Peptides against a protein of PDB entry 5H65. Designs and how they scored, part 72

Target 1, 294 residues: chain A of PDB entry 5H65
Amino acid sequence: QYLERTPLCAILKQKAPQQYRIRAKLRSYKPRRLFQSVKLHCPKCHLLQEVPHEGDLDIIFQDGATKTPDVKLQNTSLYDSKIWTTKNQKGRKVAVHFVKNNGILPLSNECLLLIEGGTLSEICKLSNKFNSVIPVRSGHEDLELLDLSAPFLIQGTIHHYGCKQCSSLRSIQNLNSLVDKTSWIPSSVAEALGIVPLQYVFVMTFTLDDGTGVLEAYLMDSDKFFQIPASEVLMDDDLQKSVDMIMDMFCPPGIKIDAYPWLECFIKSYNVTNGTDNQICYQIFDTTVAEDVI

## One batch from the design tools (peptide; aimed at target 1 F98)

Design b2_p25_7_s1 (made by RFdiffusion4, then SolubleMPNN; from b2_p25_7, 11 letters changed)
Fold by OpenDDE base, seed 2:
Structure b2_p25_7_s1 (fold): chain B 294 residues (1-294), chain A 25 residues (1-25)
Amino acid sequence: as target 1 above (294 residues)
Amino acid sequence: SMLIDPYKEESKLPDEVLKTLEELR
């Protein structure tokens, strides 16, 4: 649908829900730091979660490393297992399970690893050598996902997370349902394991001003607004710089708002109930700004 | 990067694991 431009002063007088096309200046935005704006969003329950810090993951994997791999769960039709004991005082056992495709061990670039007792650094290093890595633990009858507080799937530098509330975890043997055991599509893996995958999103609040009025609009976007995936930005310095440049362009520090560039975007209004009070809120949608910058 | 690069740390995996990984390349 084609939407004509509507001034903010007119929008502020209208009832929700409605969609608008606007032209406004970005007076300010929150949060100011990029890493604070990247969140995990559940498409089912709509909860927002913080991306776990390295320290959080270290604790999870350290705890996992205290558990001994169950020898009864090794070498199934699904995977071949290798177990080693470290030579350190703790004698940490590390089990690596190489998932097979129809009984054949694939090449490293097509191989999914299941790892027990690995550290974060080891797991991440392995993810650079193999297609994918899943941190697992020995369950009662099968290997199981280690912890939904950690990634359920690591592919290169991408950490895939699942929703604790919405997921109903199934054992690792459910990967047998996958016809293609070489590409390891995250959504397919999630489905097989009963995981509702979380989505990386940029979460920001924009204060927009077109000279007729001021409006706060919420931005929740995965990859459209900046044309940069939120899932990749935390691990890529160049992508971080690009986002920073875009934000600095629209909201340059030390410059008067009169000199700010105009931002063209779509916003939608919606009603929010806070107790007995109804409030109209606004959200940016279907907007790309990177095409004007890149 | 906003996070510490985990790839820069030395692996604590046994040498046997490393050899196995190399064979799968």
Scores: peptide ipSAE 0.033, ipTM 0.616, DockQ to the pose 0.403
OpenDDE base, seeds 1, 3, 4, 5: peptide ipSAE 0.029, 0.030, 0.030, 0.030; ipTM 0.608, 0.599, 0.596, 0.602; seed 5 fails the geometry check

Design b2_p25_7_s2 (made by RFdiffusion4, then SolubleMPNN; from b2_p25_7, 10 letters changed)
Fold by OpenDDE base, seed 4:
Structure b2_p25_7_s2 (fold): chain B 294 residues (1-294), chain A 25 residues (1-25)
Amino acid sequence: as target 1 above (294 residues)
Amino acid sequence: SMTIDPNKEESDLPDKVLETLEELR
């Protein structure tokens, strides 16, 4: 998609909607802290949510660990169950349900573990060694997802979340609808369980200046802009440093804007109506900065 | 009881998981 470069002064005079290619300096951006810029976005209701903190997850899993697994729900056609009992903590019981593929237990690299009563630490240890983990609880008739405030699926260090507003949760037995019980694609798991998956996104506002004008552009991007997945950045110090370095490169502290590097990007304009006021807003799209830096 | 898998690696999955949990015990 080829667009001619347009100066900001010209863009600011034009009606929306339109698409532009621009070359500008990043005068400033907000929020300044990376952890504040990473959000969860619902593709259906478009609500932006905060990524839960470890402390919040600890509470959820601790609460779940106070409930004894229902023996009646163990060992079904879908999964085999094992009970692990802690030596401490008054003999807390953790149920591990091993999802089967056509009645056969999968390999470690393709398995789905349903964890009932596990702590965050235990779940994380398992997710780091095994393909996929779903925190569950005993429902009335079947296992159910523990809580949408916690991840519905954990793969390695990636926590997959669902939208509380848009999801209509179904019981774990609905995983039977999956033909392939080895890949455990998050979207497929979500669909089976009636979950609308949330998307990790970088949410930032850029103030762009090309010397002819100043424009604020909104960035909502999952993995293209930084070439770093928003879903992984919070769990990886090196990725965090990389993003920080990129932002510092484009907007270095203590340096005059005249010395800032040029940023080439695509922006689209759109109309926003607030009562009687019509405002034109701008959003960055289809832009990658990392390739230009590497 | 747990499903018996003729494949050793597959059959060892529960043991591997439990061993992982035991590390935190």
Scores: peptide ipSAE 0.507, ipTM 0.790, DockQ to the pose 0.050
OpenDDE base, seeds 1, 2, 3, 5: peptide ipSAE 0.499, 0.385, 0.503, 0.402; ipTM 0.788, 0.862, 0.790, 0.875

Design b2_p25_7_s3 (made by RFdiffusion4, then SolubleMPNN; from b2_p25_7, 9 letters changed)
Fold by OpenDDE base, seed 5:
Structure b2_p25_7_s3 (fold): chain B 294 residues (1-294), chain A 25 residues (1-25)
Amino acid sequence: as target 1 above (294 residues)
Amino acid sequence: SMTIDPYKEESKLPDEVLEELEKLR
């Protein structure tokens, strides 16, 4: 909806909730480091969580590698299985299950791998060779997702995560419900496995100043604000540079605010109760900086 | 800024596994 520009001084005097169009300078922002601004958000419970670090994933997959693949779960109608015992690493057993489409093994670029006992490095490399990889473990009656603390699906360099709180995991055979077993759409995989997918989001706090007043506005956005997907930025140096450039453009270091460019954006106010204190907070919404630069 | 490179380390999979996987490409 179209809104007239409202000065910050006027906004600061008004009750919430309301929506505003503003023109302001980005005085400062937090966090300063891009990687710290990328979070995982659940669309259902709205929990924000950190993107797991490589070290965290290493631990999870190392733990998974201590488990022995169950021979009884190999070679089903859904997948063909191969198992190897490593020469080193205390004879680690690795099982790879190649998911079939209507009983036919697809080409690598269409093939989903289920892997037991793989390391993070191995899994990531496999994801580069095949369409997708799901880390799994042997359950009692079926293969199961290894751990929701790790990606439930890896496609190339993209790690797809699920919400532990909202997900009700189902066994891997539920992938049979997918008619198309070649494209492996993350949302479809998630649905089949009872996973509520988390979305990557940029989470930042902007201090906005239009000369009449100053307010802090919260930004939570997946791909519109920067026109860069939060899901890809951590794995792409060029995208990181682009975001950094945008932020440096609006908030250049070592330069006085008077020289900062104007940012046009939409903000909404909302009431927050924190203990005994009621305060009005602001959130940026429906804004693309590339188009809203003055 | 830091970029995660999941491919930096060499695979620990046995060569036979890698070979078998390559056949499927």
Scores: peptide ipSAE 0.039, ipTM 0.638, DockQ to the pose 0.413
OpenDDE base, seeds 1, 2, 3, 4: peptide ipSAE 0.029, 0.031, 0.028, 0.030; ipTM 0.612, 0.622, 0.624, 0.630; seed 2 fails the geometry check

Design b2_p25_7_s4 (made by RFdiffusion4, then SolubleMPNN; from b2_p25_7, 11 letters changed)
Fold by OpenDDE base, seed 5:
Structure b2_p25_7_s4 (fold): chain B 294 residues (1-294), chain A 25 residues (1-25)
Amino acid sequence: as target 1 above (294 residues)
Amino acid sequence: SLTIDPNKEESDLPDKVLKTLEELR
């Protein structure tokens, strides 16, 4: 529905909840660093969590690499298995399980590799060259997902994560329920394995000023605001530069706010209760910066 | 071991994967 523009000074005096159309300048924003603004969001429990750092993943995979693959779990109707042994002092063994489609090995561009005992560098090398990778470990009766603190699925440079709180993990054999074992759609893989997939989101706080008043507005958005997917930005230098350029355009460093461009956006107010204190907060919604710059 | 289709040539996927891993040694 159509909303008329409302000045910030008027909004600041009104009760929540309400929706507004505004025109304001971006005085400042937090966090300033892009990697701090990208989070993982659970659509079920709504918790926000940090995207795991490379160092965190390295530790998880190093720990996994200390475990010897169980021979009894190799070569099933679902997958064929090969062992690759390193030349290092420990002679580390990596099991590669090749998921079959109707009993037939797939092509390189449609394959799913289950990697057991691989390092982060090995897994990344494989995911960049082949279609999909799942880090796994040997369970008692079947292969299992290695750790929900690590990606459950890696496709190229995209890491797909699951919610530890909401997921009820099932064994790898549940991939048999997938009719199409060539496309490896992340949501389908997650469903088969009992995973609630997390969503990448931009999380920022904008300080908006229209000359009549100043308010802080919260932004939680996956791909609409910047027209850039949060799921891809951390692994793509060009996308990172694009976001930086957009933010520099709205909030240029070393320039007075009088020279800032105007931003048109939608905000909604809502009530937050902290003990006995009631506070009105604001959130940006249904806004695309590329279309709303004046 | 690998499953071989008796009616067609074996997939080269395993060889490609192992070759990729060998490059990291």
Scores: peptide ipSAE 0.515, ipTM 0.797, DockQ to the pose 0.045
OpenDDE base, seeds 1, 2, 3, 4: peptide ipSAE 0.515, 0.511, 0.513, 0.516; ipTM 0.798, 0.803, 0.803, 0.801; seed 4 fails the geometry check

Design b2_p25_8 (made by RFdiffusion4)
Pose (drawn by RFdiffusion4):
Structure b2_p25_8 (pose): chain A 289 residues (1-273, 279-294), chain P 25 residues (1-25)
Amino acid sequence: QYLERTPLCAILKQKAPQQYRIRAKLRSYKPRRLFQSVKLHCPKCHLLQEVPHEGDLDIIFQDGATKTPDVKLQNTSLYDSKIWTTKNQKGRKVAVHFVKNNGILPLSNECLLLIEGGTLSEICKLSNKFNSVIPVRSGHEDLELLDLSAPFLIQGTIHHYGCKQCSSLRSIQNLNSLVDKTSWIPSSVAEALGIVPLQYVFVMTFTLDDGTGVLEAYLMDSDKFFQIPASEVLMDDDLQKSVDMIMDMFCPPGIKIDAYPWLECFIKSYNVTQICYQIFDTTVAEDVI
Amino acid sequence: VSSDELADEVLEEHNKRREEQLEEL
């Protein structure tokens, strides 16, 4: 009834901060390599970080495999422990600690594992069969998180990361403070270990063109715009194909802008200290499947 | 244990220990 759209030439003449409903074509976008759009964002210090690569994680887990699990930290009231020996793996030993709920192991889909000496591949397989996995190492007096460079919790396809600057790391026995040992809410796990969780976000720069003007608008969201979770997309091939197709739909490579579909959206202007723009309250996924 | 068998071995060991704990009750 009252759906009207503001041309870009009118927006460029106005001061910030304001909000606009617009309709424009996606002339171009960055990043050209879409996997680089997935960033980690700390809600406490507002820093933006890269997600660690497989090679980075492999280095951490292989380095963890050189250390011997400490027998003194095995079989507590919090967890049962089991050590596996290996062959042709530089004498590696793998410790899996099954976390108990009131002195009883829960079902596998509710059971959290702590693992010393495991590979990324093994941890990912364990994450399918069990509730979740925390990479750990034998500290002086207690089990401790392996490294904040690696995920503090792998749950399903989500690798949860914590902020190195904002976190004050606590040892594993502090998991006793969790209300139960079956739900394993990632924010609750992070609080018990003194970790400030990072948030996954899609970060992209859109060049919008409606024929009256041109404008650069940022995309920064976790799951609204694509209806694809940023927290899951790096570990899910289907979700990656969906992001590829949506961006190919709005900005196909090689063909002209005349043939592109229109992008209906809101944008907000703001002062940085020059005026910048950002997409908000917008989804392309509700009308596109 | 090999890397390919570890997840299944861990699951079997968990089921075994959970059954023993329930019998003790």

Design b2_p25_8_s1 (made by RFdiffusion4, then SolubleMPNN; from b2_p25_8, 7 letters changed)
Fold by OpenDDE base, seed 4:
Structure b2_p25_8_s1 (fold): chain B 294 residues (1-294), chain A 25 residues (1-25)
Amino acid sequence: as target 1 above (294 residues)
Amino acid sequence: VSAEELADKVLEELEKRRKKQLEEL
């Protein structure tokens, strides 16, 4: 889209809602830590939540490992099962279910694993060797998703989460409804299991200054702004470095703002009411910084 | 058994079962 460039001083005088094209310097931003800027967003209820930390997941999977797999739920038309007993004092049982495609076991790169009693480390190692992994538990009549506080699907290093508020979980046998049981598209898996998938988003507040005025603009973006997926950045050191480099480029530490590069972006204004107080807020939209470096 | 060792065993199990499956077809 094309909009005429508007100085911040003019924008600050106008009523909302409106859209603007601006050219400004990034005076500062928050949060400063990348891991704090990555959130999970529900497209249905619009709640933002923190991405669970490794420690949180460890607890969930440890709790899951205390449950014994139900032998009656093994080896169905959908999946073939095997149980491993760990050689430790507790004798932990790990049940792995290989999902079949029309009764045929697929290649590892096309195979979805259902796992009961696995640790985070074990699940992560499995996700590197198979197409996907779903942490599950034995329900009354079928396998069920373990916990929406943990990923419902792990593909490589990507953890897919679902919204607890909006999801109405269905049993694992509902995966039978999928026509394609080879690619395991996260949205398709989510739909089959009654999960509303959460979206990884970068959430930041930018303080923008063009010399005529200063305003704060909110950024909520999944993959367009940095041209880096928020879903992958937490698990990839190189991507993290790239984001950090971009932010350092626009907001270099120890340098005066006069030397900062110009950021060209689109912002939209909107009204926010807090009781009797009405304020105008701004949000960045349809902006890619990699292409807007002038 | 380490996490990596378990993952290897699971992979081996799939491969073993696939081989058997192919032989039975």
Scores: peptide ipSAE 0.702, ipTM 0.963, DockQ to the pose 0.743
OpenDDE base, seeds 1, 2, 3, 5: peptide ipSAE 0.701, 0.701, 0.702, 0.701; ipTM 0.962, 0.963, 0.963, 0.963

Design b2_p25_8_s2 (made by RFdiffusion4, then SolubleMPNN; from b2_p25_8, 8 letters changed)
Fold by OpenDDE base, seed 4:
Structure b2_p25_8_s2 (fold): chain B 294 residues (1-294), chain A 25 residues (1-25)
Amino acid sequence: as target 1 above (294 residues)
Amino acid sequence: VSSEELADKVLETHEELREEQLKKL
């Protein structure tokens, strides 16, 4: 991709849609808090959603734990099952289903767990010992995904979410369609279960200034801009620190803008109509942050 | 089982089940 650099003053005078290469300083950005900049995006309906908080997940899993695992759904050709009763006043039942590959349990690091009645803490611990975990519930004839408000798949520290609007959930036995039951690729799992996976994205608004003009540009990016996956950043303190450092580098606090580094990026303009008002908006695309040392 | 012990017990169970299955091959 090659475009000649265009000054912002020229861009601001042009009609949309167009693509530009720019060199500008990041005067400011929103939101300022990293947590607020990470969203879930549906590639089909384009809805942006907040990443659920731990407290939200706790409630979902607590509610799920009020249901008793169905004995009839234990130990199928797909999985081997074990039920534990927790040592608490309520006697919570936790059912764990170990998904087999061709009738044999794979290694723990290859094994998918289906869990009924587990807490977030328990599930997280399990996800660190096994390949992945799916929170499920007993349906009428089969195990089913617990709730799309919670992750449909947890791999290590990564929580994979699905779109409630676009998904048409299928029962857990549809995992049989997967030839390889050891890798557990999130997209494959989602497809088997009728889930439209949501994408983690950084969503930010940049105010860009190149000295000739100022414009606001929208950023929605999953892993290219920062070269850090949005899917991992919320669960990794080092990655969070890295993003913060990058933003502080481009927009250092307490320093005049003339001392800011230059940001090179691509932006595209597009028209937005709101009633009688026509507005040209700008979006950053195909950009990895780079600093030109002058 | 306690909540704290659950993950370890699950892993133990997995290992036992897998071992039994491998012996039957």
Scores: peptide ipSAE 0.734, ipTM 0.976, DockQ to the pose 0.852
OpenDDE base, seeds 1, 2, 3, 5: peptide ipSAE 0.733, 0.734, 0.734, 0.733; ipTM 0.976, 0.976, 0.976, 0.976

Design b2_p25_8_s3 (made by RFdiffusion4, then SolubleMPNN; from b2_p25_8, 7 letters changed)
Fold by OpenDDE base, seed 3:
Structure b2_p25_8_s3 (fold): chain B 294 residues (1-294), chain A 25 residues (1-25)
Amino acid sequence: as target 1 above (294 residues)
Amino acid sequence: VSSEDLADKVLEEHEKRRKEQLLSL
């Protein structure tokens, strides 16, 4: 656990893999925009993907709304159902299924909704009134998750996504396996539905300089580095400001690097092979900047 | 229902049904 501080010049001469404790200045970082640094990461296949934008979700839900809810799938032992017809020109049908707990509807703040044909706006409004919302579609014999390109679970302002590659989707009736149908823990929902949940991560490249050398270090972190969850930052202006403030503190614009604060962090080296080329890369790990400001 | 009012109507429906279910116990 304990590592002696090593100067960058020494690290740059060593073979990988190794772990180091360093003290360096953040000369620069990329991407500069926060929203560009937040990605979704699969803990199983390690694929990184972009967080879907509102426009992306709009398209998915519009496509979903072209399908008609199957009346035969309404009102099961798991959920009570109602269909609304919108007053718009299209007369869109929206099916809402209220998931029951032990045969009765729980309180709204404990209730999971399954929704067919809803727009993003409608779903978001519902997620503010109920515990959680799952976008679904009518399958052949059961309700099914709409699309893993969209959230499998919306809880408050948090969109939970699943890995398309690693997930083996099961029908919605598998939620019956959950003993507690009031808390709706995302991991439990994911497990019941055969979903490998994706993790929100900050992904950045830091250029570190300690005066003896310069190296680039890769940051992939969910909540440790900034002490701010990547899963919440996109939907919270205050959290965004906090991250921006932290980055500005370590890499202030318009100021020479000599005046930058020192950053203490852990980095690990690793080998990357691209064809005949072998490169040593570095990744930041087990680091909290809020505690390492010098 | 209008799209804007849908969420409110859903909540109303939930409350109505929950109340009815509790009364039947």
Scores: peptide ipSAE 0.740, ipTM 0.976, DockQ to the pose 0.845
OpenDDE base, seeds 1, 2, 4, 5: peptide ipSAE 0.723, 0.724, 0.724, 0.723; ipTM 0.970, 0.970, 0.970, 0.970

Design b2_p25_8_s4 (made by RFdiffusion4, then SolubleMPNN; from b2_p25_8, 9 letters changed)
Fold by OpenDDE base, seed 4:
Structure b2_p25_8_s4 (fold): chain B 294 residues (1-294), chain A 25 residues (1-25)
Amino acid sequence: as target 1 above (294 residues)
Amino acid sequence: VSSEDLADKVLETHEELRKEQLEKL
């Protein structure tokens, strides 16, 4: 894509919708905290959701652990099952189901685990030893996904979430439709289980100033803007640091805006109507953050 | 099993089960 650079003062006078290439300084941005800027976005209903915190997940998994695994659902053609009793007064039962590939267990790094009654900590440890983990519960006739408020799939440190509004959950046996039961692609798992996967996105509002004018631009981006996946940033301290460094570079604290670096980006304008009031809003698109060294 | 040891036990179980299956081939 090619667009000539347009000053903000000119943009502010034009009707929407239009696309622009701009060069501006990042005067300020919101939210200031990275964890607040990472959201879950549904590609179908476009709902933005907060990423659940550990405390939220703990509650969900604690509630799930109150249910006893159904013995009748163990050891199917799809999976081999083992149950452990934890060394506590309540005697919590944890059922782990090892998903087979063509009747044979794959290597641990290829193996999907279905887990009933596990804690967040236990699940996280397992996700580091196996390909992936799905929190499940015993349904009437089959294992079912535990709760869409929790991850439907955990791979390493990545938590994959589904949209409650758009998903129509199917039972675990629908994983049989997957020819390859070793790769466990999140989208394929989601499709098999009737889940509409949510997308991690950075959501920020930038106040841009090029000296001719000031405008606010909305950023919703998954991995292009920072060249850092929003899906990984919350679980990786180094990635968090990198994003913080980038933002500090473009918007350094305690320094006057005159010393700020220039940000090159694309923005699109669009109309928003609220009753009788019409306003033009702006969104950043197709932009990778880069400092203008010229 | 203790909660802290669960993951290791699961891995051990997987290895045992896989071994048994491979031996039957």
Scores: peptide ipSAE 0.736, ipTM 0.976, DockQ to the pose 0.846
OpenDDE base, seeds 1, 2, 3, 5: peptide ipSAE 0.735, 0.735, 0.735, 0.735; ipTM 0.976, 0.976, 0.976, 0.976

## One batch from the design tools (peptide; aimed at target 1 M220 V272 Q283)

Design b2_p26_3 (made by RFdiffusion4)
Pose (drawn by RFdiffusion4):
Structure b2_p26_3 (pose): chain A 289 residues (1-273, 279-294), chain P 26 residues (1-26)
Amino acid sequence: QYLERTPLCAILKQKAPQQYRIRAKLRSYKPRRLFQSVKLHCPKCHLLQEVPHEGDLDIIFQDGATKTPDVKLQNTSLYDSKIWTTKNQKGRKVAVHFVKNNGILPLSNECLLLIEGGTLSEICKLSNKFNSVIPVRSGHEDLELLDLSAPFLIQGTIHHYGCKQCSSLRSIQNLNSLVDKTSWIPSSVAEALGIVPLQYVFVMTFTLDDGTGVLEAYLMDSDKFFQIPASEVLMDDDLQKSVDMIMDMFCPPGIKIDAYPWLECFIKSYNVTQICYQIFDTTVAEDVI
Amino acid sequence: EEEEEEEEEEKNNEILEENAEKEAEE
């Protein structure tokens, strides 16, 4: 009834901060390599970070495999422990600690594992069969998180990371403070270990063109615009194909802008200290499948 | 070319960080 759209030339003549409903074509976008759009964002210190690569994580887990699990930290009231020996793996030993709920191991889909000396591949397989996995190492008096460079919790396809600057790391026995040992809410796990969780976000720069003007608008969201979780997309081939198709739909490579579909959205202007623009309250996924 | 792209990305990230800080203060 009152749906009206503001041309871009009118927006460029106005001061910030304001909000606009617009319709424009996506002339171009960055990143050209779409996997680089997935960033980690700390809600406490507002720092943006790259997600560690497989090679980075392999280095951490292989380095963890050189350390011997300490027998003194095995079989507590919090967890049962089991050590596996290996052959042709530089004498590697793998410790898996099964976390109990009131002195009783829960079902595998509710059971959290702590693992010393495991590979990324093994941890991912364990994450399918069990509730979740925390990479750990034998500290002086207690089990401790392996490294904040690696995920503090792997749950399903989501690798949860914490902020190195904002976190004050606590040892594993502090998991006793969790209300139960079956739900394993990632924010609750992070609080018990003194970790400030990072948030996954899609970060992209859109160049919008409606024929009256041109404008650069940022995309910064976790799951609204694509209806694809940023927290899951790097570990899910289907979700990656969906992002590829949506961006190929709005901005196909090689063909002209005349043939592109229109992008209906809101944008908000703001002062940085020059005026910048950002997409908000917008989803392409509701009308596109 | 690669250095320019890195510098642009860093600038964009810094802008987004400062905006997120301002929003949080509100």

Design b2_p26_3_s1 (made by RFdiffusion4, then SolubleMPNN; from b2_p26_3, 15 letters changed)
Fold by OpenDDE base, seed 4:
Structure b2_p26_3_s1 (fold): chain B 294 residues (1-294), chain A 26 residues (1-26)
Amino acid sequence: as target 1 above (294 residues)
Amino acid sequence: SAEEEKRREEERFEILSRLLAQEAQE
């Protein structure tokens, strides 16, 4: 899309909703910590959620490990099952189900694992050796997803989450509906299991200043703004450093704003009602910073 | 301790890894 540049002073006087192209300096932003800026967003109900912490996941998987895998649910046409008993005091039973493609076990890099009783550490390590891992539990008639508070799918270091409000969970056998049981596309897995997948998003507030005026603009973006996926950044130190470098470039600490680079971006205005007050807010959209530095 | 638990988890993972390797060979 093409829009002519509009100075902030002019924008601040106009009614919403409108779209603008601006050139401004990033005076400041919040939150300052990257981990605080990464959220989970439901595309259906639009709820923003915090990314679960490792401690929360540990509890969920610990609770899951207290339940014994049901022998009746092992070794179906969909998967081959292997049971492992730990030698610790708890005698934890771990069931690993290897999902088959047309009755044939695929290669490790193409194989989906269903796991009962695994710890977070074990699951994460397995996800590095196999294509994907789904934490499951024994239901009444079939294996079921363990808990939507935990990832429904783990691929490498990426944890895929589902919306508790919008999802209507279906049993694991619904994975049979997938024609291709080798690629394990998260959206396809989610659809098969009745899950509305949550989207990782960067959520930030930018204070923009072009010398004519100052406004705050909201950023909610998954992978376009930084050209870095929000879904991967929390688990990758290099990506975290890259985001930090980008933010430091636009908003360098310890120097005057006059030395800041110019940021070109698109913003849209919208109305927000707060009691009797009508407030105009701004959101950044369709912007990639890597290509918009002047 | 947390360190001891981590060590135990690593040991268990080694066992599981061997188990998985055996499964892959079948």
Scores: peptide ipSAE 0.102, ipTM 0.698, DockQ to the pose 0.013
OpenDDE base, seeds 1, 2, 3, 5: peptide ipSAE 0.093, 0.087, 0.199, 0.210; ipTM 0.696, 0.696, 0.811, 0.823; seeds 3, 5 fail the geometry check

